# Peptides against a protein of PDB entry 3S8F, part 312

Target 1, 157 residues: chain A of PDB entry 3S8F
Amino acid sequence: VLTLFVAVPSLMTAFTVAASLEFAGRLRGGRGLFGWIRALPWDNPAFVAPVLGLLGFIPGGAGGIVNASFTLDYVVHNTAWVPGHFHLQVASLVTLTAMGSLYWLLPNLTGKPISDAQRRLGLAVVWLWFLGMMIMAVGLHWAGLLNVPRRAYIAQV
Target 2, 166 residues: chain B of PDB entry 3S8F
Amino acid sequence: DEHKAHKAILAYEKGWLAFSLAMLFVFIALIAYTLATHTAGVIPAGKLERVDPTTVRQEGPWADPAQAVVQTGPNQYTVYVLAFAFGYQPNPIEVPQGAEIVFKITSPDVIHGFHVEGTNINVEVLPGEVSTVRYTFKRPGEYRIICNQYCGLGHQNMFGTIVVKE

## One batch from the design tools (peptide; made by RFdiffusion4, then SolubleMPNN)

Design b2_p28_8_s3 (from b2_p28_8, 17 letters changed)
Fold by OpenDDE base, seed 3:
Structure b2_p28_8_s3 (fold): chain B 157 residues (1-157), chain C 166 residues (1-166), chain A 28 residues (1-28)
Amino acid sequence: as target 1 above (157 residues)
Amino acid sequence: as target 2 above (166 residues)
Amino acid sequence: PPEGTMAFMLLLSQTILDEFNLVYAKLL
């Protein structure tokens, strides 16, 4: 089963990203097991957005391993589980990363920093997006486990 | 200082790599176990069976829906099902309660889904390939077949029915 | 040492196992 070997570099990437965040947080004065998290720039939507995407990627990535497993894929394939998975991967991680990139890119392209009001609005947007996406994703995964079919307007349950 | 931190990170990275590989082997072992225990019914298994989708309607066991249900034993049946745009045949599929049913499903046109509500039957149906699913209906009644793979403009209306008789 | 990262990776691993077991339980 060589397909599952794809999980190894993905897990290594997760390690590298987490280590980078911890290192950055510690450089910013964070100490202890969790202090480095608090030290990260949570006031910047360009930072918060992709980090929230990464958080959503945790259950989504776990689901990826499940979906790549031959026997387990039979259980979840073409059920609501699959939309739940890719909403975490594409609509959360990729989309939030794109949003975060935009919050960095626009100020640089225009040469004008974002206002404080724009910054606060950006933070609200990414947090609300994340919250809504997590609720939907949990619901879809749950529905999938209850055998709700994908691409159908009706279900037994 | 920073060098020491990087050295530590590298050491942990090696440990994580080893752990990841160990987890991989655990997953592979679990998959192998499930394959070994579920080959007969829940998980479709067996040799790859092919058919010509261009002739499947004209000749062979799928050609006549009236002959689609074949008794192969005292309490065992094989049902030859076609999934097509946009429906299933035969429809309804009539089978007895408590009998072991082997569904042989194929398509003459495009990829379809075969999801039977109230059961674990959920397979994709590919033209040129025969999907084999084994199941025993314990409860009488009607079971709806749903296409859960997009197959065209009429996809949303593509349903079938399995009638389980006492 | 990156204690936080290690803790995170352990939690990540547990999440993977939990989802695996969740779906696995449905299969059995």
Scores: peptide ipSAE 0.578, ipTM 0.863, DockQ to the pose 0.799
Fold by OpenDDE base, seed 2:
Structure b2_p28_8_s3 (fold): chain B 157 residues (1-157), chain C 166 residues (1-166), chain A 28 residues (1-28)
Amino acid sequence: as target 1 above (157 residues)
Amino acid sequence: as target 2 above (166 residues)
Amino acid sequence: PPEGTMAFMLLLSQTILDEFNLVYAKLL
């Protein structure tokens, strides 16, 4: 029940962030229903990282609501579904947001701008991290639905 | 231009807030309904069975593994199971095919899991509390019990067996 | 108007429903 209470402010945050991104994209010259997305600074790892984290939070947040529902939790509790949920929330959203903040914070604190090579490397790291997390998360959720137990090295599937 | 955009965003934000609140209430109502109807074997507050973990091995229905399987009616059994570091008692658990089995599981030491592979039986076992699960085995054979809650250094080797006889 | 935001909210809502249905199907 507490998770459901937290879901409300989380959903509102999702709206606020989405609206902010759309507004920013439109200010940057993006037009149409989705043209504003293309106008966003995808060449900046400080931007890309937290956005990818937000994308991972969509299925993760949905899973949180599922986990908070007693009848549905009966299906997924202490299965591989649970660590799948955690890796979307912590290892994707929180971690990628931290990476993004670091890409912004360090150059500002040191006064040294990020070189083009460092920028490209940062983009590669963030995208590869996101891809790996998505593959693992999908696998864990899938295994969980097949009743693979959590904290066990074997399963009958 | 910015003012117009913000005004539009605020209008949609109010709608989204209303939707979010409505969803919250729907989910709370669904949870309340499932608790009221005892769907999926949910035990409401006040009906939780408790036991003293310090004496459960010495006295009571869990004390003697030879007396763990109790016939309570025609084709109905209650099985008193202990989950402990690191195993289950009795082991194996022998039950007949097609019988309605009520598992009463508790722990004398720490929290354990009771996950029966090939079934939907999956509960946590807390010291001082009795977990109750009802199940009917339709197929004969051996079903492995696995601990899916970390309980110590021997957790990974904590297994039990249910033998379903024809 | 925030048309893109609206689309995102619909996508989010649909994702929640899809996961609910997916897990619920296993319960039945």
Scores: peptide ipSAE 0.601, ipTM 0.874, DockQ to the pose 0.697
Fold by OpenDDE base, seed 4:
Structure b2_p28_8_s3 (fold): chain B 157 residues (1-157), chain C 166 residues (1-166), chain A 28 residues (1-28)
Amino acid sequence: as target 1 above (157 residues)
Amino acid sequence: as target 2 above (166 residues)
Amino acid sequence: PPEGTMAFMLLLSQTILDEFNLVYAKLL
């Protein structure tokens, strides 16, 4: 029960991050309810990657609340649901954030800017990574709800 | 201008905080409700029971697999199961259809899983702790027990069988 | 006001509720 209280600061962090993105987008000329989104630098993989990670964190974080719930955890614990959660949190959010950071850090450390081709490739990589991760995560969560066990090569559904 | 924007954001943040707290309490209340109403039939419930993993194979109700299935009442059984590296004891576990089965599961060595396919039985088995699960098999047949907690090199082959007899 | 953020947070809240209900249905 106490672990559920962690949801509050997490949700507040989500608010702060979203608000920061909206503020940045509006400063970049975006207007209206959703115009600020379009104004964000979607041509930069260093930006796109962590944002996609945040999008993956939405269902993953929701699952975190489920996993932290005593009664609900009994349903999902040690099923394919758990790996699904992990891949959204670690392999999506953390990994994509790391990728995004790298797209900024390496050019900065080397003093050599990335080429346009490298930039486009980077965008392709992070979008494909996100897409693949979402497909896998949905599949794992679905399998988990069908009581497919974790750490087993066979299952009776 | 920027100051005005920050003040607005702060106001909405406070509102969101209140909403988040309200939602949290609703979830906690729902969890508490489900715990109170479904422990008997859905979620295994029982008092924490401890056992010495170093002697569990030598003495006590888990020591003899031939005595593992104990009839405790009319159409009621207790089954003392050991999960060990790498299998289950007894194996197979034979129980009658329609009987209320109380599984008392522990481990003499490392942490294992006890996942019974086709059922909602899914618990971790800790050395020194007895896991209690109650279930009634409505359909006869074989139910496979799967270890879903990594327990060593033979983990992937660690299976058991529950045979439900008509 | 951060209208977009508020809309996002509502969507996030709905997602949490949806997943909660999804798993809750399996518990029943």
Scores: peptide ipSAE 0.580, ipTM 0.862, DockQ to the pose 0.762
Fold by OpenDDE base, seed 1:
Structure b2_p28_8_s3 (fold): chain B 157 residues (1-157), chain C 166 residues (1-166), chain A 28 residues (1-28)
Amino acid sequence: as target 1 above (157 residues)
Amino acid sequence: as target 2 above (166 residues)
Amino acid sequence: PPEGTMAFMLLLSQTILDEFNLVYAKLL
């Protein structure tokens, strides 16, 4: 139960990040309720990667709240649900954030901007990574709900 | 203009904080509600039941697999199960269909899992602790027990069987 | 004003509730 108190700072962080993105988008000329999203630099893998990570973190974080719930944890614990959860958290958010950071860091350290081809390749990589992670995560969560055990090579279903 | 924007953001932040706190209380209430109304098969105990893992195989209700299934009342049984490296005892566990079964599960060695396919029975089994799960099998047949907690080199082959008799 | 952010946060909240209900259904 006390673990759920950590959800408050996390939600506040989510607000701050979202607000920062909205502010940035509006500064870039975005208008309307969601027009600011389109105004964000979606052509930059250093931006896209961590944002996709954040998007993956939404269902993952929701699952975290579930996993922290006593009775609900009993249902999902040590099932495929758990790997589905942390793949969203680690392999999606953390990994994509690291990828995005690298796309910023390497050009900065080398003193050379990435080529347009490298930029496009980077965008493809992070989008494909995100897509693959989402498919796998949905599958694992679904399997978990079907009582597929974790750390077992066989299952009834 | 920027000042107005910051002021607006601050106002929304306060609102969101209030909302987040409210949501937190709702979730806590939901957890409390689910705990009060559902056990998911786990029988809550006032105190955690403990055993000595070094002697559990030699004395007590887990010592003799032939006496592991104990009738405690009309259509009610307690089954004392050991999860060990690498298997379960008794194996098979034989219980009647429609009976209320209380599983008392512990380990003499390392942490194991106790996952029964086709059911929501899923507990970690710790040496020195007794896991208690209540379940009624509605259909006869065989139910496989799977260890879903890594317990060593033979983990992947650690299986048991519950046979539900008509 | 961050109206878009607020909408996003509502969607986030709904996601949490949906997953909670999804798993809770297994207890029924």
Scores: peptide ipSAE 0.607, ipTM 0.881, DockQ to the pose 0.744

Design b2_p28_8_s4 (from b2_p28_8, 15 letters changed)
Fold by OpenDDE base, seed 5:
Structure b2_p28_8_s4 (fold): chain B 157 residues (1-157), chain C 166 residues (1-166), chain A 28 residues (1-28)
Amino acid sequence: as target 1 above (157 residues)
Amino acid sequence: as target 2 above (166 residues)
Amino acid sequence: FPLGTLAFMLALHATYLEAFNTVYAKLL
């Protein structure tokens, strides 16, 4: 019940953030239905990281609702599905947001902008993190659906 | 300038809120789809049944592993299983192929898992409660029981075996 | 940054694990 309760405002917040991104993209010259996406600052790891986190959060959030379902819980509970969900929510969104926040915060705290090399490295880090997290998450969810148990080092499948 | 920006933001927010509402229905549909596709994997919970975990080892149907498998009909059995730190009893659990097996599982100590590989049997076992699971083994062989709920230092090695005989 | 992040994440993981074990041990 609590999960479903928080899911609603969380979903609303997610789309509000998306609205803000759309607005920002349009301010940067993006036009049309999708042109604003391209106009976003994809060269800035402080931007890319949390956005990738949000993208990972979408399936994670959907999975959260699934996990909160009484009937579906019998299928996914205590399987690899659950760790998959957790990693999308925490190790993806929260972690990427933290990474992105550092790329914004540190330059402001030190008064020194990040170098171009640091920027490129940052982009590589966050994209690789996202990719790895998605691979792991998909694998865990898939394994969970195949009834691979949680908290076990061996499985039949 | 600030007012203009505010109005613009509100317009976008309203649009996305409408979209979010639509997506709620999509998610409901996805849940329904998932239910439909995974219905066969759902094991209905039994009625709430209570036991005293402090005495379950000494008296009652779980007390003697040799008497744990009870034939209740021509092709029906009830198996009284204890999940404990760190194992299961009886072990192995021997049941005939093709029989309807009712597992009555409880714990004398802490919460454990009862996950039978090769089956859809996957329940938590709470001290003081009896978990009831019905299953018919169609294939003979050995089925491993895995504890999928952390229960202490020996959790990772907590296994049992169900032997299905022809 | 990557190495620092990794180290930080490992530290957080270790802390989380220890905290979990501590709480779990007290609850049982």
Scores: peptide ipSAE 0.006, ipTM 0.699, DockQ to the pose 0.022
Fold by OpenDDE base, seed 2:
Structure b2_p28_8_s4 (fold): chain B 157 residues (1-157), chain C 166 residues (1-166), chain A 28 residues (1-28)
Amino acid sequence: as target 1 above (157 residues)
Amino acid sequence: as target 2 above (166 residues)
Amino acid sequence: FPLGTLAFMLALHATYLEAFNTVYAKLL
């Protein structure tokens, strides 16, 4: 009940965020069905990080619905699937959002702008983090489907 | 002007947020209605079987491990299993190959897991509740039972065995 | 392979933290 209760407003929020991104991209000169995506500030880690988090949240959110489903939960419950879901939600979305927030907030609080080198390093960090989280998440979900148990150091497979 | 652009974005978002808020209330109302009336195709759970965890060791079908396996019909058995800190009872569980087995699992202490490797048997075991699982072992041999719910310092060593006889 | 995977994950984790901390420290 709780998961589904949260899922509905989350989907609405996701759409609103996507719409806002589209609007922002169009204001930046993007045109067409997808041209607005390219117009977004992909050179700014403060932007890239939370967006990558949102991308990770898509499969994570879908997984949340799966975990809350009576029938599908028989397959995934207490398997590696569950921590896979958590890592997408927390270690991807929340963490990347926090990282992105810091890249924006700290320069403003300190009055010190980030250098170009710092910007590039920030981009590398968030992209590599995202990549690592996706690899781990896919692995955990895959293992979960193979019935690798959660909270156990052993598995039949 | 960056400020003007920001204001424009916010104005755009306000409309969608208002819509989202309205829809949220609609969905909350629908959920509340569904829960209150149970008329929206809610599949009732089977009868929830309860047991007193404080007496389950002394009386009832779980009290005697020697009587834990009960033949209920031709090629049909019920097995009364206790999951406890830190093991399973009976251990081993002996059942015939090809028989339909109904596991009735409960706990006298804390929440445990009942995960049988090589099978799709995977349930949580709560004190005061009886978990029911039906399974037929097609292959003879030993199947390990593992606890996949943290239950204390000995959790990692909490194992049981099902022996399937030919 | 499992040990290699673990080592790889630890190395990446350390790298990410180090890189992030470096940026963080310079921003303060």
Scores: peptide ipSAE 0.007, ipTM 0.682, DockQ to the pose 0.016
Fold by OpenDDE base, seed 3:
Structure b2_p28_8_s4 (fold): chain B 157 residues (1-157), chain C 166 residues (1-166), chain A 28 residues (1-28)
Amino acid sequence: as target 1 above (157 residues)
Amino acid sequence: as target 2 above (166 residues)
Amino acid sequence: FPLGTLAFMLALHATYLEAFNTVYAKLL
C-alpha cells in the first residue's frame, strides 16, 4: 500500500520530537524508561502547552491515516469523526502551541518575567483546555463511529 | 561537550526513526488486513461519469422524477437521484426490500451530501459528476437521507426519504 | 521506550481495527 508513504514525513517528525524530549529529559537528570518524562519542566506553561498539544496530536495523526485509508474512510467520512480529528489537530496542537508560545513571547517582548500567579494560572488554563478538548474529541469520534453525520443538527442515534 | 551531545541526539533520532518505520509497516499491515476482510462489502466507486448540470433537469434520466426508478433486472433497480438546493428527487424514493439498488446521484447546482441513515451510503454529490452507489436494503422501512455537505442557507432542512417496501 | 511504545500502539491499533471492522460490517 504505497499511499501510506504519505504518513512517513509526519511520523518522522513526530518521533524526532519525541527523541528531542527524551534527550532533554535525560539531560535534566531523568533516568530509566520513564524517568526522563518526569524530569521535563512541567512547571512551565510554555512547555506544557505544546507538549499537551503533541499528546492530542498522536491520536489525531492516527486518525489522519484512518481518514486517508480507502476502506476506513467509508466509515468516517463526513461524520462527526472528522470534526473530532481536526479538533485534535488544530484546536489542540496548534492552539495549545500558540498558547504556549505566548507564555514565552510576552515575557521576552516586555522584558518582564511572568509572576508565579500568572504561571500557575497558565498551567491551569492549558491543562483544563487539554482536558476539555480530549473529552470533546473522544465524544466526536465516538459519535462518528455511530454514524452521526457532520454538518447536521439531527442524527439517527 | 557539544560533539558528544550531537552524537547522542543522533542516536536517539536513529532509534525513533527506526520505530517510526516499524509503525509504518504496522499501519500498512493493518490497512491490508482491513482491505482483505472487507473487499466483498465495499461499495465500488465505479468509473468517473460526467453529466452537464445545466441540462440534467431538462433531459436525460434525471429529468422526470416519476421515471427515476428503473428496473434493470428481476431483483435489480437503478435510481436516478438529484440532490439540489434544497432537497432530493424523487422524494420519497421507493424501492423493494432485498433488491440490488444502484443509485446514480448528481446535482444541478452545488455540492451536496447524500448520507442515508442506517446504511453505509455516504457520498458527496458534485455538479457535473455522477456518484454511483450500490446497496441492498435488508430491512423494510423508512431511511432518511441527510445532506452532510454545506450547500447554502437551507442546508439544515435538506432531507429526503427512502421507503423500502416489503 | 520505543519498544514499549510499539507494543502499546500495536495493542491499540489491533483494538481499533476490530472496532472499525465491526462498525463497517454493521453498516454494510
Scores: peptide ipSAE 0.014, ipTM 0.730, DockQ to the pose 0.239
Fold by OpenDDE base, seed 4:
Structure b2_p28_8_s4 (fold): chain B 157 residues (1-157), chain C 166 residues (1-166), chain A 28 residues (1-28)
Amino acid sequence: as target 1 above (157 residues)
Amino acid sequence: as target 2 above (166 residues)
Amino acid sequence: FPLGTLAFMLALHATYLEAFNTVYAKLL
């Protein structure tokens, strides 16, 4: 019972972050219900990376509720579903946040700004990473629902 | 100023909090709906049963693989399975087609997995705890048991077989 | 807000507990 209560503060935290993004977008001149999104600095990989991580975290978080559910976890536990879940959480959110942090940190540590070419490359890297992660995650979740076992090199399906 | 900014942030936080609560209700509703409509795939499990992993190989129903399959009624069997490093006993497990099989699975050593291919049988096996799974094999043939919980150097080779006879 | 949150959590608890008990009974 208590495990599902973790979803409440988690969602509150997640959407508080979204609120901060909205505030930032509006400060940057965004207007209306969605105009603030476009006003965010999508040309900066240090910003884009963690935001893409957050987008991956949405289905991952929903999966977390499933994994924390006694009866539903019985179906998905120790199948490919579980790796699908934590790759969204760790390899998407955490990793992309780390990548984004690095894009900010390195220029500050070295005292040298990134070139425009490096910026564009950074954007390509984080978008491709996100795309690949989503493909992999969908595949793993699908395989898990087909009862492909975790930690095994063979499967009947 | 700082105070005005904090008030503005709070207003946005309240809005998104309301959205989060709405989404939470949606997710709970979807989970409830799924559970209500898709219960047929749930494998019945017995009550929690405990055993001493240090003696389970020496005494009790798991001690003799030759006595592991016990007929408990007409077309009903209980199978006492040990998952150990690195295999299962008995191996193969021989059961009749169409019989209701209750698997009682435990471990004498470390945590293992018990995943039966072609079925929805998938449980972790803990030393000191008996995992109970009920299943009826409708089709004859061989069903592979896979360990899906890392249990040591031989984990990847830890397989068993259930033979369902006509 | 805190009282509302508490009420919401209690409602979730009641709903989840009921659902859990219903499903758990089918597992036995």
Scores: peptide ipSAE 0.000, ipTM 0.718, DockQ to the pose 0.055

